Peptides against a protein of PDB entry 6DSZ. Designs and how they scored, part 160

Target 1, 361 residues: chain A of PDB entry 6DSZ
Amino acid sequence: NYVVTAQKPTAVNGCVTGHFTSAEDLNLLIAKNTRLEIYVVTAEGLRPVKEVGMYGKIAVMELFRPKGESKDLLFILTAKYNACILEYKQSGESIDIITRAHGNVQDRIGRPSETGIIGIIDPECRMIGLRLYDGLFKVIPLDRDNKELKAFNIRLEELHVIDVKFLYGCQAPTICFVYQDPQGRHVKTYEVSLREKEFNKGPWKQENVEAEASMVIAVPEPFGGAIIIGQESITYHNGDKYLAIAPPIIKQSTIVCHNRVDPNGSRYLLGDMEGRLFMLLLEKEEQMDGTVTLKDLRVELLGETSIAECLTYLDNGVVFVGSRLGDSQLVKLNVDSNEQGSYVVAMETFTNLGPIVDMCV

## One batch from the design tools (peptide; made by RFdiffusion4, then SolubleMPNN)

Design b2_p18_3_s2 (from b2_p18_3, 11 letters changed)
Fold by OpenDDE base, seed 3:
Structure b2_p18_3_s2 (fold): chain B 361 residues (1-361), chain A 18 residues (1-18)
Amino acid sequence: as target 1 above (361 residues)
Amino acid sequence: SEREAARAALEAKAAAAR
């Protein structure tokens, strides 16, 4: 019996940063196909803590902190629609990943969406939303006592959803999504009623956005609203304020990932298909009444990295660049540019050996 | 100067989160 030591997957398909091991620890969690790698971010770099084998390819990985939790919980959805909520527990030298809740959220009917699986969590932790199938939005209510993740579907009239997020600062859970119809791409919002299991009219919509609008970023308070990323434009809308920019630099390659840098949503990292790393900046204006409004949007080229599948800001200007097509990297964002005009310095590179087909024989 | 300030603010926030 040759135990073929299955080569560990190296291609990154997701990454998140938060406080998973403790309230104080900063963690980097990396999804590599069926594997979850857990690191503690230290002054010396990434300290490995645990590797976890999942029962399927990780399709969604999100940290969230329900009210009364001391640390973040991890939501995972696999490509085979197995959902779980995981908790890190350490007792001395014993490290356990506890499944707090699990369920299979596959439907017997429905067309799997062309843009793949989207999983989102309400910022107030009221629900998880899943776009798995065309014309359906799946809701998993978050309840502390539920060991079984129960889901229900709401019919979505918009059959071709491109991206969806929950908005911040909403009395009811509110989704914002880009969708395509025969007239073009549009942005719409819906409130999600858990009680009635239906959509109510959301606070705003924006018809006829850029034809290649591909990503929604939910912006925290005090700004609120959403950023819509296109091929040629970046737009902001919150119901009261609309702002658009069309920086020529973003037209050269498609932006494919983003990550929030500041908790207040003042800065975002953007990565494109050429491995260019950008900073999106939200310029604030303080009104006489003390309200903060968005004054302007700005994009700055930082430098080049591996082609990011996912980005996550750690601390101290350190960014993890998770790559599927190339080597993953830890990079430092410097205040000053180098001789080549780059603000990005590679600190560590993680060799990608390519897609390991887990031949589970 | 604004790039320096935005990045200095990033380093300062990251230093304050230690």
Scores: peptide ipSAE 0.005, ipTM 0.440, DockQ to the pose 0.056; fails the geometry check
Fold by OpenDDE base, seed 1:
Structure b2_p18_3_s2 (fold): chain B 361 residues (1-361), chain A 18 residues (1-18)
Amino acid sequence: as target 1 above (361 residues)
Amino acid sequence: SEREAARAALEAKAAAAR
């Protein structure tokens, strides 16, 4: 009996931070292929709480808090289109991961998108949106009493969606997306009607964005709107205000991931293909009427890390760098640079042993 | 000024932890 100690996956393909175990606990959740790792963030470091085996490779992992929930719920979608909503429940020393809802969201027809699975949650928790197939946007209504995740499709005229997010502060659920057509890349918005199961015209659009525009960041209030990240430029648009920067430093390597640092969207971490870590800063201007507007955008190089697949800001300047290609890291962001001009110090390194070749025996 | 703003923002978070 060879106990093939199945080597646990070490490559990170997703990470999120929130309050999953309790309202008070800060958690780090890490996706490693089919494995979910749950940590509590403490002053002493990461405390492991639970590991969960999933019924497939995790493709989407997002925390969300429906109205009237005291803590976050976890949405997971697998690469085989199994969806679930998970809740953490502790009763004394007993720890249970409860499936609140589940479903399979696979379609019988459709071309799987080349840019992979995108899953997003409306900030007001009205729906989950999924881009699984070209020309389709799948909607999962969020209903508290529904144990079965039922989805419907809305047709997208835009066949080649690059990235999509839900916007903040919208009366109706509103998506913002980058798409490509024969004329180039563009940004468009749609309102999503749950009642009519259709798209309505969104609040704004921007035609002919940068040719390599690859990511959408939805910006919380008070700014609202979205950030569009390209190869050469970073742009902000909220329907009323447009601002673009082209910092030369971002041209050196493609930005591949981002994470919001501040709840108000004033700062974002950016990671590139060379393992460079940046801070994107939104400078505010307070108007005489008390409204807050975007004054400027800035990008600052913080230092170097492992090549990030995902980034998440924890607290106190601590960042988790989830890496697929290299070792994952806990890093500290410092106020003062070291002798090399870096603001980044590695606190802990998690060895990546490479892809588990599932030898299908 | 840019480094000072990033600095001040990191300091504010580090100070809130203390």
Scores: peptide ipSAE 0.014, ipTM 0.509, DockQ to the pose 0.055
Fold by OpenDDE base, seed 4:
Structure b2_p18_3_s2 (fold): chain B 361 residues (1-361), chain A 18 residues (1-18)
Amino acid sequence: as target 1 above (361 residues)
Amino acid sequence: SEREAARAALEAKAAAAR
């Protein structure tokens, strides 16, 4: 009896930070194929709390805090379209990860999108949005007492959505997305009506963005709006303000991941395909009336890390670099550069043993 | 149902991780 001890996956395919174990704890959650690792972030480093085997490869992992919850809940969608909402419960020494809600969101009809599964949560926790198939946007209403995740589809006229996010500060749940048509790539917004199960016209659109525009970042208030990241340009739009930069340094390698550093959206980490780590800075202008507007965008090269699949800012300049292709890292961002001009110092490295092909025998 | 099996598998894995 060869007990093939199935080697635990080491390649990171997602990470998120928040308050999952308690309201006070800062957690790092790491998705490694079918495994969810839960850590508490401490001054001493990452303390492992729990490891959970999921039913299938994790495709989406997002923390969210519904109104009246003391801590974050975890939404997971698997590559086989199994959705769940998880809650951490601790009673003394007993630690349980409970399923608050679950469902399968697979459609019998639809072309799986070439850009993969996208899952997003409305910042006000009104709904979950899923782009699973071309020409469809799936909505899961977030109801407190619903143990069964029910979803419905809204037709998207835009068949080739590249990326999508919910915007902040919108009266109705509003998505912002990059899509491609025969004329190029564009940005559009839609309001999502739960009642009518349809899209309404969103607050703004931007036609003819950069041809390689690949990512949408929803910016929280006071700025609002979205950042669109391309190969050559970074643009901001909120309906009233438009700003674009084309820093030459980003042309060298494709930006593939991002993470918000500041809760107010003043800074974002960007990672590229060469493992370069950037800071995107939103410079504010305060008007005499107290209105905050975007003055400028800047990109600064911080240094080099493992090629990030995902990034998450923890605290005190510590960043987790989740890598699929290389070793994951905890890195420190310093105020001062080293002799090489790097602001990044590796604190800890987590060996990636490569893609474990789960041969289902 | 595949849903019940998925839930049971998740619950069983959560229980085994205790």
Scores: peptide ipSAE 0.000, ipTM 0.276, DockQ to the pose 0.017
Fold by OpenDDE base, seed 5:
Structure b2_p18_3_s2 (fold): chain B 361 residues (1-361), chain A 18 residues (1-18)
Amino acid sequence: as target 1 above (361 residues)
Amino acid sequence: SEREAARAALEAKAAAAR
């Protein structure tokens, strides 16, 4: 009897950074198929804390901090639509991952979207939004006392949503999304009414964006608004201001992931399908009244890494490159370039043994 | 610059769509 010890999954399909173990600890959380790995970021590197088996492939993994919580909670959605909110508790040496809430959010009727599951959390923690099915936006209200994740659907007129995010600084939860229709790709916003369980008209729209517009980045205050990433262009819109850049360097390969570096949204990491790592910079202009406006967008090539499925900035110029196709990496961003013009140095490499073939024995 | 021309083209497209 060869007990083929099923190799643990090594391909990374998601990563997030936050304060999950405590308010003070910086954590890296890594999703590897059905497995969640929890690390503490230290001066010496990544310290493993806990591994958690999930009842399915992790499709969404997001940290959020509701009002009155001292540390982040973790939202997970599986590919089989099992949702949970997890809390880390430590009592001496005993470490428990507690399910604060759970539910199954599968619909009996709906076409699963071809672009897969999208899960987003309102920055003010009022709700979770899910794009699971074409023409539906699922809302999970966030309530501290509710152990059962209840959801409702709002109908989307836009059947082909490419990406969606919640915006920052909105009185009501507001989504911004890229969608495709027969005329092309467009950006639209909706306010989400929890009370009426409907969409209201959002603050702005942008029709006829780039044909290959694929990602929405919600920008924090003071800038607000969103960045739209295409194949050839990067655009910014906040209702009042529009900016566009088309740096030739991004045209060579499709940007596939992003991560915010600065809490104020001044810098973002971008990764493309060739493993190139970029910095997107939001150049500010301070007005005479003390208001901060976006002056320009700039893209800089930092260097090359493994092809990122996900990126997360940790601290002190350290970035985790989560890879599905190659080895995941811990990399250092330097101020000065090396002889090859790269600002990226690999610190650690995590071998990817390839996809676990679920041999159903 | 090519960047300025590309920006102007994107801005013009966005303005025409309003």
Scores: peptide ipSAE 0.022, ipTM 0.564, DockQ to the pose 0.012

Design b2_p18_3_s3 (from b2_p18_3, 7 letters changed)
Fold by OpenDDE base, seed 1:
Structure b2_p18_3_s3 (fold): chain B 361 residues (1-361), chain A 18 residues (1-18)
Amino acid sequence: as target 1 above (361 residues)
Amino acid sequence: SEEERRRKALEEKAAAAK
């Protein structure tokens, strides 16, 4: 009896960094199809802690910290619409992954969106938002005592949402999204009322953005607002300030992923379809009143990596490059360039054996 | 910090590219 040990999936489809195992530990969490891998980031590298099998392909994986929690919780949504909130619990040498809450969020009606599943969490942990179907925004209220994840839908007039995020610094949970209509692509905001289960008018909108605007980045305070990434341009808007750049270097390949480096939103990693790694920089201007405003945006080419499906900054200039098409990497960002002008040095490479063809027999 | 130094170096590089 050759137990063909089913090859573990090696293609990465998601990664996040946070404090999941403890308040003090820095963790890297990696989604590989149905498998979650949990690492502690150490000075010596990645230390494996636990692997968890999920009942389905991981479609969304986000860390969040509700008020009064000492460490982050993990939200997972599968491709079959199974949602859960997970907690890491260690008691001596015993390690348990506790399901705090679970639910199925599938609707009986609706067209699954062509751009796939989007899951987002309000920065103040009031709700989870899900774009699963065209013309619907699903809300999961976050309640500490609720073991059953209950959701409701709000109708979106905008049928073709490209990307959506929750904004920072809003009194009510506020989404910012790129959508497409017959006139082009636009950015809009809505406040989400948990009480009324409806959208209210958001603080701002930007009509007629770049035709290929594909990503929204919510910017934390003090800047607030959002970055919109297109094929040719990167724009910032916060309701009061608008800035745009069109660096020629980004036209060569589509930016497909991003990750915030600094907690204050001053730097972001960007990855494109050719495996180029960029730094997006937000330049600060301090006003006479002590307010901080955005002065300018800049993009810098750092170097080349595997084609990133996801990026996450760890610490000390170490970045995890999660790749679906190639080998995943740990890379070091250096201050000085090498002889080839690259600021990126590969520290470790994780061989991708290719897609496990799920032969559904 | 090393991070601040890296930020400054990237900022300086970006300023030189304008």
Scores: peptide ipSAE 0.017, ipTM 0.410, DockQ to the pose 0.048
Fold by OpenDDE base, seed 5:
Structure b2_p18_3_s3 (fold): chain B 361 residues (1-361), chain A 18 residues (1-18)
Amino acid sequence: as target 1 above (361 residues)
Amino acid sequence: SEEERRRKALEEKAAAAK
C-alpha cells in the first residue's frame, strides 16, 4: 500500500492581510484549496504560526473587526457553502482556532452563478453579503451572541452580477455592483434593509459602463464611492463625482485582482493576466476650506511578478503575490527603478507544484 | 418559459426567507 502522501496544496486561491493573531501582529493568511496558512509578518519575512484544515475548498476568506473586538475575526465560506467565523486564541504556547459561529448557507433552489461565489463584508460589520446564485443576494446578519449563522435571501432583479462590494460611509449597508443585461454592463447601488429584508434604492447608478467592466473596488472615506475596472478604462464614481481614465498600458492584458495599499484608499495594487503589477493612485487636491477632493486617477507600471490570483500589501513596500498558475512570491517595491524600469524585486518564491490531482485511488 | 419559472422560484425563495 503506497500511501501516496497527498502533497500539500501549493496553489494559492486567496490571501488576506490583517491582525488575526493579535491586535499588534500583522498577519498574512493564505488559502490553498482546503488549507489555511497563518503567518506573522516580520522584518525577517513570513513566520508560520498555524495551519488549519477546512472542511472544503475555501471560496471566500475575509478579515473583519466588529465593534468591541480587539483583533480581526476571519470569515470563511467553502465551495460547499459551509460558513464559519473563526477567532485566533493563544494561551502561552497553546494555539487554538475557535469557531465563533458556523452555518450552512446552501440553498435548495437556485442556479449557481457562472462567475462563482462572491462574499463581502459590510465595513461597519452589520452583515455579510453573498452572491451564490443568480438573482439572489444572501445576507448573514452579524450578531455577537449568535453561534449559528442564519441567512436570508433578497431577490436581485439583476440576474447577471459580475462583481459586488459594500460601500463605505453609508448610513445603511449599501452594495455596489456591476451587472450585465442585454444592453451592456452597468453599475448599480442598493441599500440593504436588515429589518425589512429587502433592497432600497441606493445613492447612485452608472448605466452603460465599459462592456468588459469586471471589478468593483469600494473606496474608503473621505472619498467614498467605487472604482470600476474594465479592460480599457478605470472609472470612479461616488454619486457626485465621476472620473475616468483609459491608460493604453492596461489594454494589453486584463486586470484580474486588486488590493488596497493605503487605509485611506489613496493607492491600490493591480495585477493582470501577464503578471504585470500596477499601482493605481488616487491624486488628491486640497481645497481652500481644507476639504480633500479626488483630482485624478493615475496608473503606474511597477514591474512583473507571477500571475496573481490575489495580491496583498503587507508593510514597508512588501507585497505577497498569491499565484494559482505559477509560484507565489514575496516581492519588494522599491522607490527607484532598476535598469529595466522595474520597481519590483522578488524576495522569496514559493514553488507551486501544480493542482493536486486528488487521485482518489 | 424556463427563465420565468426560474424567476418565480427565486421570488418564492426570497419571499420564504422574509
Scores: peptide ipSAE 0.006, ipTM 0.355, DockQ to the pose 0.008
Fold by OpenDDE base, seed 2:
Structure b2_p18_3_s3 (fold): chain B 361 residues (1-361), chain A 18 residues (1-18)
Amino acid sequence: as target 1 above (361 residues)
Amino acid sequence: SEEERRRKALEEKAAAAK
């Protein structure tokens, strides 16, 4: 009787960093299929706190802090469209993950989008947005007193959304998205009216972006706007300012993930399909009136890691590289390069045993 | 067209979610 101990999933399909266990603790949360792993980031490394089994594959995992919460809450959406908002509670040695709200956001009608599930949270915590089906944007209003996550749909005229984010600094919740039509790829913005349950015209659009534009990064204030990442170019737009760079180094492999390093959006980590790690830098220009404008964009190659499915900056130049295809890593970013010209040093490696092939023997 | 039928179904679904 070989008790095949069900091997725990090791492939990482998502990671987030924030203050989930307390206001002061820095946490790393790792999604491994149906498993959520919660760590505290310490000077000695990752301290495991709790593991949580989810009722399905985690498709979206986002931390957010509603106005008047002392710590972050966790939004999870599963691949079967089960949504929940989770809270960490500790009472002495007892650790509980509490479901603050839950719901099923599946629709009977609609084609699941080929680019998968996208879930985003408004920076002001007014709503959650979900791109689940082509031609629909689902909105979950965030209400503290509601234990049942209710959602409504808004029609999107743009059937082929590639990526979508909420913008920062908008009076109304505003989405920015890359979409594809027969003419190519474009960027558009919409304001989301909770009251009217409709889209209003957004502040700006950019038609005919790079044909392989694949990612939107919402930039926080003071810059605002969005970064659009393609195969050959990185562009910035905020309605008033447009900047574009085409660094030859990014053409070699597709950028597939990103993470903000600085709270003010001055730096971002970028990971490509070859495991190259880049820093995207937003260069500031201070105007005589004290306004800060974006002067330029710069990309620097930091080094090589495992192929990132997700990246998260922790603290003190430590980065978690979540990998689906390879071993996940903790890496240190150094100020000075090594003899090979790399700024990246592997601190810890987490073996990926690959997909559990359910060999029904 | 199939696209127009799909669009109409999405419109009805968005309207029913209001």
Scores: peptide ipSAE 0.005, ipTM 0.363, DockQ to the pose 0.008
Fold by OpenDDE base, seed 4:
Structure b2_p18_3_s3 (fold): chain B 361 residues (1-361), chain A 18 residues (1-18)
Amino acid sequence: as target 1 above (361 residues)
Amino acid sequence: SEEERRRKALEEKAAAAK
């Protein structure tokens, strides 16, 4: 009996940063297929805390902090539609990952979307949204007392959603999404009524965006609104203000991931299919009334990394580059460029031994 | 059409989830 010690998965398919182990600890959480790795970010680097085996490939991994929680909770959705909300508990040396809630959100009917599973959390923690199937938006109301995750579906008229996010600063939970129809790609918003279990008209829409518009970034206050990333353009819209840039440098390779650097949404990391790392900067304008508006968008090439599946800014200019196709990296962003014009220095590299081909026995 | 059938199935499913 060759016990093939199943090599631990090394390909990263998701990463998130937050305060999961405590209110004070900065954590990096890494999804590697069925494995969740939890690290504490320290001045000395990444300290491993816990590894958790999940009952399926992690498809969604998001940290969120419901009102009155001292630390973040973790939402996980697997590729088999098993959902859970996890809490970290430590009692002395004993570390437990507690399932606060769980459920299966699979539907008997529906076409799985080609863009895959999208899971999003309302910034005010009112609900989780799931795009699992074409023409459906699944809502999981967030209730603290419910150990069983219950979900309902709202019909989407837009059958081909490309990406979706919840917006910030909305009285009602509001989604912003890119969708495709026979006329092209468009951006639309909907308010989500938990009471009526329906969509209401959102605050804005933008028809006929760039044909390759692929990502939505929800921008926090004070700016609000969303950034739409395409192949050739980056656009911003908040209902009142529209801005667009078309920096030639982004045309060379498709931007595939992003991560917010600043809590106020002033900067974002962007990674492309060539492993180029960019900074997207939101230039502010302070109005005489004290309101902050977006003046301009700017993109700067920082350098090159492994091809990112996911990016997460940690602290002090340190970024984790989660790679599925290559080695994951811990990189430092410097203020000054090197002789080659790069602001990126690799601090640590995590060897990717390739996808564990599921030997289905 | 297949699309219309799919649309109806989604409508029924959304209605049943209410």
Scores: peptide ipSAE 0.008, ipTM 0.365, DockQ to the pose 0.008

